# Peptides against a protein of PDB entry 3QIS: the designs that were tried, part 66

Target 1, 334 residues: chain A of PDB entry 3QIS
Amino acid sequence: PSLELSRREFVFENVKFRQLQKEKFQISNNGQVPCHFSFIPKLNDSQYCKPWLRAEPFEGYLEPNETVDISLDVYVSKDSVTILNSGEDKIEDILVLHLDRGKDYFLTISGNYLPSCFGTSLEALCRMKRPIREVPVTKLIDLEEDSFLEKEKSLLQMVPLDEGASERPLQVPKEIWLLVDHLFKYACHQEDLFQTPGMQEELQQIIDCLDTSIPETIPGSNHSVAEALLIFLEALPEPVICYELYQRCLDSAYDPRICRQVISQLPRCHRNVFRYLMAFLRELLKFSEYNSVNANMIATLFTSLLLRPPPNLMARQTPSDRQRAIQFLLGFLL

## One batch from the design tools (peptide; made by RFdiffusion4, then SolubleMPNN)

Design b1_p12_3_s4 (from b1_p12_3, 6 letters changed)
Fold by OpenDDE base, seed 2:
Structure b1_p12_3_s4 (fold): chain B 334 residues (1-334), chain A 12 residues (1-12)
Amino acid sequence: as target 1 above (334 residues)
Amino acid sequence: EEFRKLLEEYRE
C-alpha cells in the first residue's frame, strides 16, 4: 500500500490559549489495494501527538483512489498552557502516519506560541508589572524559576523577600485586579452573574486584552468577564489555596479561627489574592437582590477553583471532602 | 467600603 499526502509540513503561527487552529491536508490511496492508516506513537511516546495537538480522523481505511481530509487541530487548554508559557514545551511535534503493511509518513508540526497570563503562576504574575506579551521569553523563564524559589522560601518561613523598591512584587496580579475591579464597578447589579456563560469570542478578546495590555476597561459582557475570572483561576498551575494546605483547609472547615490561620500560612501573593477575591465576593453578595447570587452558589463554584485537591488525591475526593471544602469558603463569605 | 480600600491597596 502507498499514500500520497498533499502536505507534510504544518506551521501554526501565533498559537494562543483556548484558540483553536486547524490545518487540513489530504491523503490519497495511490495504490491498488485498500489500506489502513493510523497515527502512531514514536518509540518513547505514549501518544501519537502532544496534548495540544490532535488529528481528525486519527485512523481509517482508504479504498484504491480514495481520498480523505485530515484536520490537524491545535488547541492549548489549561493542561498545556503552563508548559507552553514557560517554554518547557513548544509548538513542535512530529506525527507518524503509519500505513498497515506499508511505510511511515512523517509530518512536521511547527509554529510559535504566544504566552498568556492564563496558566502563569501567581508568583510570576506578581513580578510582571507589564503585560506578559511585553515580557521577553527569557525573562519569563527566569520569573518562573525565581517565583518557585520564593514560594518555597515563603513556605519554609525563610528570609523575607529583599524588598528592593524597584523589584517589589505586586500585591496581586494586575490581571486579577483588572478582572475583579471591572466586575466590582459594572457587574454587582448584573442579573445571574456567574450563572450565565460568557461568549467565546468575548472570552478570547478578554484573554488577548489581558495578555497584551493594561486596559482601562475590559471588553465584553459582565458574564464574559466573570467567566474569564473563573477560567483564570482554573488555569493557575498552583491554585489560589496551595496544594500543601488543601487537607488543612478541610480539617479546619468548621473552625473559622483555624481557617483564617491556615490562610495566613499561604505565600504572600496567594494569600493576597484569596483575601481580595473573598472581599469581592462578600461585596457581590450584598447585591443578591439584583444579581441573584447567594453564598452557597458562590462557595460551590469557587471551591473547585480555589481549593483544588492535589493531583494525587483527585481520584479520592469524597462528597464529604467537597462539603468541607465548601464550608471552608463559606466561612469567608458570611 | 472595605473592598474599595482593598482595591486601592492593591491598585498599581
Scores: peptide ipSAE 0.073, ipTM 0.827, DockQ to the pose 0.720
Fold by OpenDDE base, seed 5:
Structure b1_p12_3_s4 (fold): chain B 334 residues (1-334), chain A 12 residues (1-12)
Amino acid sequence: as target 1 above (334 residues)
Amino acid sequence: EEFRKLLEEYRE
């Protein structure tokens, strides 16, 4: 069997978080025998492509002189955004198109990624006084390394860091401040807030706005700004309540005094963000007659974002663990 | 009031 490919080199320029890009090519059976094709893993890989790439269809059957269109879809989700922001991964891959009893065809994928404040750590964002797109990539790597070291020092209760001439970090990321300040000013009376989805085009504008500027006003509807806050919290590499405190939050869920002690042990930026969000959500609940928001809905929604199980326990979360996690958060909303 | 004070304390 043999194939003809219309294209073998693909370039994806200016790849962004949650922005789908598509490139298409054709494969044709120029032989006299039917052939089965499939994308296969390379010798050292478990998957035929990186997590941000997909081929559709990824397998199929071609009669003699048949042609099929294949779509190569590039989409950076929450699962790939952090490793692309740090430069640990890049928009580069090689796909292997295999023919049964035939040869392999290699496709080259290349491009560039534009960093996002979405999927960046709270510690790194607290050190960024400028939009992430204004920060040199070399400095982003240094800020992530410094953020890891500061988190470890904060957890170890080690000696007061010599407040040497390093610029004081922000109390909360400017991106969270902008989102919450907008919602507080304009969305407290918004009917069905956090219950109605935003518009995908407006969400992309909000992400691009936060990555490139410090706006006076966030673009889009109150629903889109509210969903952008949820997406931001979901995309955090480390949740607002750090993984190391997850079990202690569940164990303390029915003692409000112990719950407050557990939160006091969070790293400074995580603790500040948690207190800031809880203060906002308590204020939003005062307008429940206008916005239809209640404590049980908010606790259920935000618990999955703020109090995630560690990756090693994610598959083992019981309904009892989920109820304890909700009860933990309710103690800060009531 | 408490939330506005927090907003002001976290404002650049």
Scores: peptide ipSAE 0.046, ipTM 0.811, DockQ to the pose 0.689
Fold by OpenDDE base, seed 3:
Structure b1_p12_3_s4 (fold): chain B 334 residues (1-334), chain A 12 residues (1-12)
Amino acid sequence: as target 1 above (334 residues)
Amino acid sequence: EEFRKLLEEYRE
């Protein structure tokens, strides 16, 4: 069996978080026998492609002289955004298109990723006084490394922040401040806030706006701005309540005094973001007659975002653990 | 009050 491929090199320029890009090519059976094609893992890989890439179809049959279109889809989700923001991974891959009893055909995937404030750590974002797209990529790596080290020092209660040499970090990321300030100003009376989904186009505009500017006004509907806040919190490499405190939050869920002590142990930026969000959500709850927002709905929604189980425990979360997590958050909303 | 203070601390 043999194939002709219309293209073997693919370039995905300006890949962004949650923005789907597609490149298509044709494969043609120029042989005299039916062939089965499939994308196969390289040696030592578990998957035929990186998590941000997909082929559709990834396998199929071709009769002699048959042609099929294959789509290569690039989509950066929350699962790939952090490693792409840091430059640990890149928009580069090699696909192996295998023919049963035939040859391997190699496809080269290349491109560039544009960093996002989505999927960037709270610590790094607190050090970014300018939009992330104004920060040189080389400096993003340094900011993430420095942020990790400062988080560890903060958790260990070791060295006072050396107040001397670096510009003082923001108390919360400007991005989350902008989202919450907008919602506070314009969305307190919004019916079905956090219950109605935003528009995908508006979400992309909000993300691009936060990545490239410090807007006076966030574009889009209140629902899109609200969903953008949820996406931001979901995309954090570490949740607002650090994984190290997850179990302590569950254990303290019915003691409001201990809950406050647990929150006091968060890194400064995480603690500030948590307090800021809780203050905002308590304000929204005062407008429940207008926005249909209640404490149980908010606690249920935000618990999954703010108090995530560590990756090693995710598959083992019991209904009791989930209820404790919700109860923990309720103690800050009531 | 705390929320307004937090909002004001970021506007300056």
Scores: peptide ipSAE 0.036, ipTM 0.771, DockQ to the pose 0.512
Fold by OpenDDE base, seed 1:
Structure b1_p12_3_s4 (fold): chain B 334 residues (1-334), chain A 12 residues (1-12)
Amino acid sequence: as target 1 above (334 residues)
Amino acid sequence: EEFRKLLEEYRE
């Protein structure tokens, strides 16, 4: 069996968070026998491609002289954004198109990723006074490493931030500040806020705006800005409430005093973001007659974003744990 | 700064 491929090299330029790119190619059975094709894992890989890449179809049968179009889809989700932002992963892959009883055909995937403030740590963003697209990639790596080290130091030592000559970190990421300040100014009276989805085009514009600029006004509807905040919180490599405090939040869920003590133990940036969000959400709840927002809805929505189970516990979250997590957050909204 | 305002509201 044999195949003819219309193309074997694919370049995905300017790949961005949540922006789908597609490249298509044709495979043709130029043989005299039916062929089964499949994309197969490389040696030591569990999957035929990286998480941000997909082939459609990934397998099939071709009769003699039959042709099929294959789509190569590049999509950076929350699951891939962090490793691409850090440069740990890149828009590079090799696909192996296997022909049963035939040969392998190699496809080269290449391209460039444009970093996003989405999927970047709160610590790194607090050190980032300029839009992420203005920050050299080498400096992003350094900021993540420094952020990890400072987080560990902040958990281990109540060391006063040495007033050393290094530029003071922001109290909260400018991106969160911009999103929340916009919502606070313009969305408190927005009917069905956090209940109506945003527009996908507006979400992309908001992401691009936050990645490239410090806008005076965020583009898009209040619904799109609200959803962008949710996407931002969801894409955080570590949730606003650090994984280390997850169980303590659940254990304290019915004691408001202990809940506040747990939050006080968060790293400074996480604690500031949490307080800032809770203050905003309490303000938003004062306008419930206009925005149809209630504490139970907000607590349910934001709990999944702010108080995520650590990866080792994700599969074990009970309904009771979810209810405790909601109750923990309710103690800051009421 | 609206951040400072919201932080004050958190203290209440």
Scores: peptide ipSAE 0.051, ipTM 0.784, DockQ to the pose 0.146

Design b1_p12_4_s1 (from b1_p12_4, 6 letters changed)
Fold by OpenDDE base, seed 4:
Structure b1_p12_4_s1 (fold): chain B 334 residues (1-334), chain A 12 residues (1-12)
Amino acid sequence: as target 1 above (334 residues)
Amino acid sequence: MSFEELLEEMRE
């Protein structure tokens, strides 16, 4: 069996968070026998492609002289955004198109990723006074490494922030400030806030706006701005409540005093973001007659974002753990 | 601290 491929090299320019790109090519059975094709893992890989890449179809049968279109889809989700922002991963891959009883055909995937404030740590963002797209990639790497080291130092309470030499970090990321300030100003009376989905085009505009500028006004509907806040919180590599405190939050869920003590142990930026969000959400709840928002809905929604189980526990989260997590957050909303 | 007071503290 043999295949002819219309193209073997694919370039995905300016790949962005949550923006789907597609490249298509044709495969043709130029042989005289039916053939089965499949994308196969390389010898050391569990998957035929990186998490941000997909082939559709990834397998199939071709009769003699049959042709099929294959779509190569590049989509950076929350699962790939952090490693692409840091430059740990890149828009580069090699796909192996295997032909049963035939040859392997190699496809080269290349391109560039544009960093996003989505999927960047709160610590790094608190150090970024400019939009992330204005920050040199080398400085992003340094900011992430330094942010990890300072998170550890802050958790250990060992080093007073030496106020003198480095630019004072923001109390909260400008991106989350912009989102919340917009929602506070314009969305408190918005019916079905956090219940109505945003528009995908508006979400992309909001992401691009936050990545490239410091706007006076965020574009899009209040629903899109609200969903952008949820996406931002979901995409954080470390949730607003650090993984190290997850179990303590569950254990304290019915003791409001202990809950406040647990929050006080968060790194400064995480603690500030948590307090800022809770203050906003309490303000939003005053307008429940207009926005149809209630404490149980908000606690349920934001708990999954703010108080995520550590990756090793995600598959083991019980309904009781979820209820405790919701109860923990309710103690800050009421 | 009101949300407004916290917003002011975050703007300083």
Scores: peptide ipSAE 0.037, ipTM 0.770, DockQ to the pose 0.695
Fold by OpenDDE base, seed 2:
Structure b1_p12_4_s1 (fold): chain B 334 residues (1-334), chain A 12 residues (1-12)
Amino acid sequence: as target 1 above (334 residues)
Amino acid sequence: MSFEELLEEMRE
């Protein structure tokens, strides 16, 4: 069996968070026998491709002289965004198209990723006074390393933040500030806020806007801006409430005093973001007659975003743990 | 502290 491939080299330029790119190619059975093709893992790989890549179809049968179109889909989700932002991973892969009882065909995937404020740490974002696309990738790496060290120092209560006026971190990421300030100004009376989905095109515009600029106004509907805030919080490599405090939040859920003490132990940026979001959400709740937002809905929605179980506990989260997590947030909304 | 006051304190 043999295949002819219309293309073997694929370049995905300017790959962005949540923006699907597709490249298509044809495979043709130029042999005289039916053949089965499949994408197979390389040696020591568990998957035939990286998490941000997919082939469709990834396997199939071809009769003699049959041709099939294969789509190579590049999509950076919340699961791949952080490692691409840090440069730990890149838009590079090699696919092995295996032909049963035939040969392997190698496909080269290359391209470039454009960093996003989505999937970047709160610590790093607090150090970024400019849009992330204006920051050199080398400096992003340094900012993540420095941010990690500062988080550890903050948790250990060891070192005052070096008050060098030019290097002082923002109290909250400008991206969160922009989203929340917009929602506060324009969305407090928005019917069904956080209940109506945004438009995917508007979400992409909002993401691109936050990655590339400091806008006076965020583009899109209030629903799209609200959903962009949810996506931002979901994409954080570490949730607003650090994983280390998760269990303590659950344990304190019915004691408002202990809840406040737990929050006080967050790293400065995380603590500020938490307080900022809770202040916004309490303000939004004053307009419940207009926006149909209630404390239980908000607590339920934001609990999954702000108070995520550590990865090792995700599969074990009980309904009781979820209720405690909701109760913890309710103590800041009421 | 109002939300606006907290916003101002975070802008400085």
Scores: peptide ipSAE 0.039, ipTM 0.775, DockQ to the pose 0.677
Fold by OpenDDE base, seed 3:
Structure b1_p12_4_s1 (fold): chain B 334 residues (1-334), chain A 12 residues (1-12)
Amino acid sequence: as target 1 above (334 residues)
Amino acid sequence: MSFEELLEEMRE
């Protein structure tokens, strides 16, 4: 069997979080026999491609002189955004198109990723006074390393070392402040807030706006701004309530005094973001007659975002654990 | 509005 490929090199320029890019190519059976093709893993890989890449179709049959179009889809989800933001991963891959009883065909994938404030740590974002696209990539790495060290110092209750002339970090990320300030000013009376989905085009505009600027006003509908806040919280590499405190939150869920003590042990930025979000959500609940928002809906929605089980416990989360997690948040909303 | 101002306004 033999294939002819219309293209073997693919370049995905300016890849962004949640923005789908597609490149197409054709494969033709220039042999005299039917053939089966498939994308196969490389020797050390479990999958035929990186998590941000997909081939469609990834396998199939071709009759002699048959041609099929294959789409290479690049999509950076919440699962890939953090490693791309840090530069730990890049928009580079090699696909192996295998022909059964034939040869392998190599496809080269390349490109560049544009960093996002989505999928960046709260600690790093608190140190960014400018939009992430204005920050040199080398400085992003330094900010993440420094953020890890400050988190560890905060958890260890180590005395803050000398206030060297390093600019004081923001109390909360400017991005989350912009989202919440907008929602507070313009969305408290919005009917079905957090219940109606946003528009995908508006969500992309909001993400691009937060990555590139410090706007006076966020573009899009209140529903799109509200969904952008949910996406931001979902994309965090570590949830607002750190994984280390997850079990303690569940154990304290019915004791409001212990709940407040657990929150006081969060790293400064995480604690500030948590308090800020809870203040906003309590304010939003005062307008329940207008926005149709209730404490149980909000607690259920935000629990999955703010209080995620650690990766090692995800498969074991019981309905009881979920109810305790909801009850923990309810104690801050009521 | 600052973060601090917004937090104050939400406490009233």
Scores: peptide ipSAE 0.035, ipTM 0.768, DockQ to the pose 0.142
Fold by OpenDDE base, seed 1:
Structure b1_p12_4_s1 (fold): chain B 334 residues (1-334), chain A 12 residues (1-12)
Amino acid sequence: as target 1 above (334 residues)
Amino acid sequence: MSFEELLEEMRE
């Protein structure tokens, strides 16, 4: 069996969070026998490609002289955004197109990723006074490392942050402030807020706006701005309520005093973001007649974003755990 | 409520 490939090198320029890119190529059976093709894992890989890449179709049959189009789809989800922002991963891969009883064909994937404030830690964003795309990648790495070390020091109740000449971190990320301030100013009376989806084009504009600028106004509808806040919270590498406190939140869910004590133990940036979001959401609830927002809806929606189970417990989350998590948030909304 | 007003509510 033999294949001819129209292309073997693919470049994905300016890959962005949640922006699908596609490159296509053709494979043709230039042999005299039917052939089966498949993308196969490399040695030591579990998958034929990185999580941000997909081939469609990834397998198939070709009759002699048959041709099929294969799409290579690059999509950076919440699951890949953090490692791409840090430069731990890159838009580079090698695909192995295997031909049954034939040879392997190697495809080279390359490109560049444009960092996003989406998928960046709250700690790093609190240190980032400029848009992320104005920050050199080397400095992003340093900011993440320093943020991790300060978080650990904060959790260990070690040395007070030296009040020294280092620029004081923001109390909350500017991106969260921009989103929430916009929603507060313009969306309190928005009918079906957090219930109506945003527009995908507007979401991309909002993401690009937050990544590249400090706007006076966020573009798009209130629904798109609201959904962008949800996407931001979902994309956080660690949820607003740190994984370490997850079980304690569940255990305290029916004791408002203990709930407040648990929140007080969050790292400063996480605690500030939590309080800021809760203050905003309580304000939205005052306008429930206009925006159709109620405490149960908000608690249910934001619980999955703010109070995520640790990765090791995700598969074990019970309906009781979910109800406790909702009850925990309700104690801050009511 | 300004950002400052929301930040004041965060301090209480």
Scores: peptide ipSAE 0.040, ipTM 0.774, DockQ to the pose 0.184

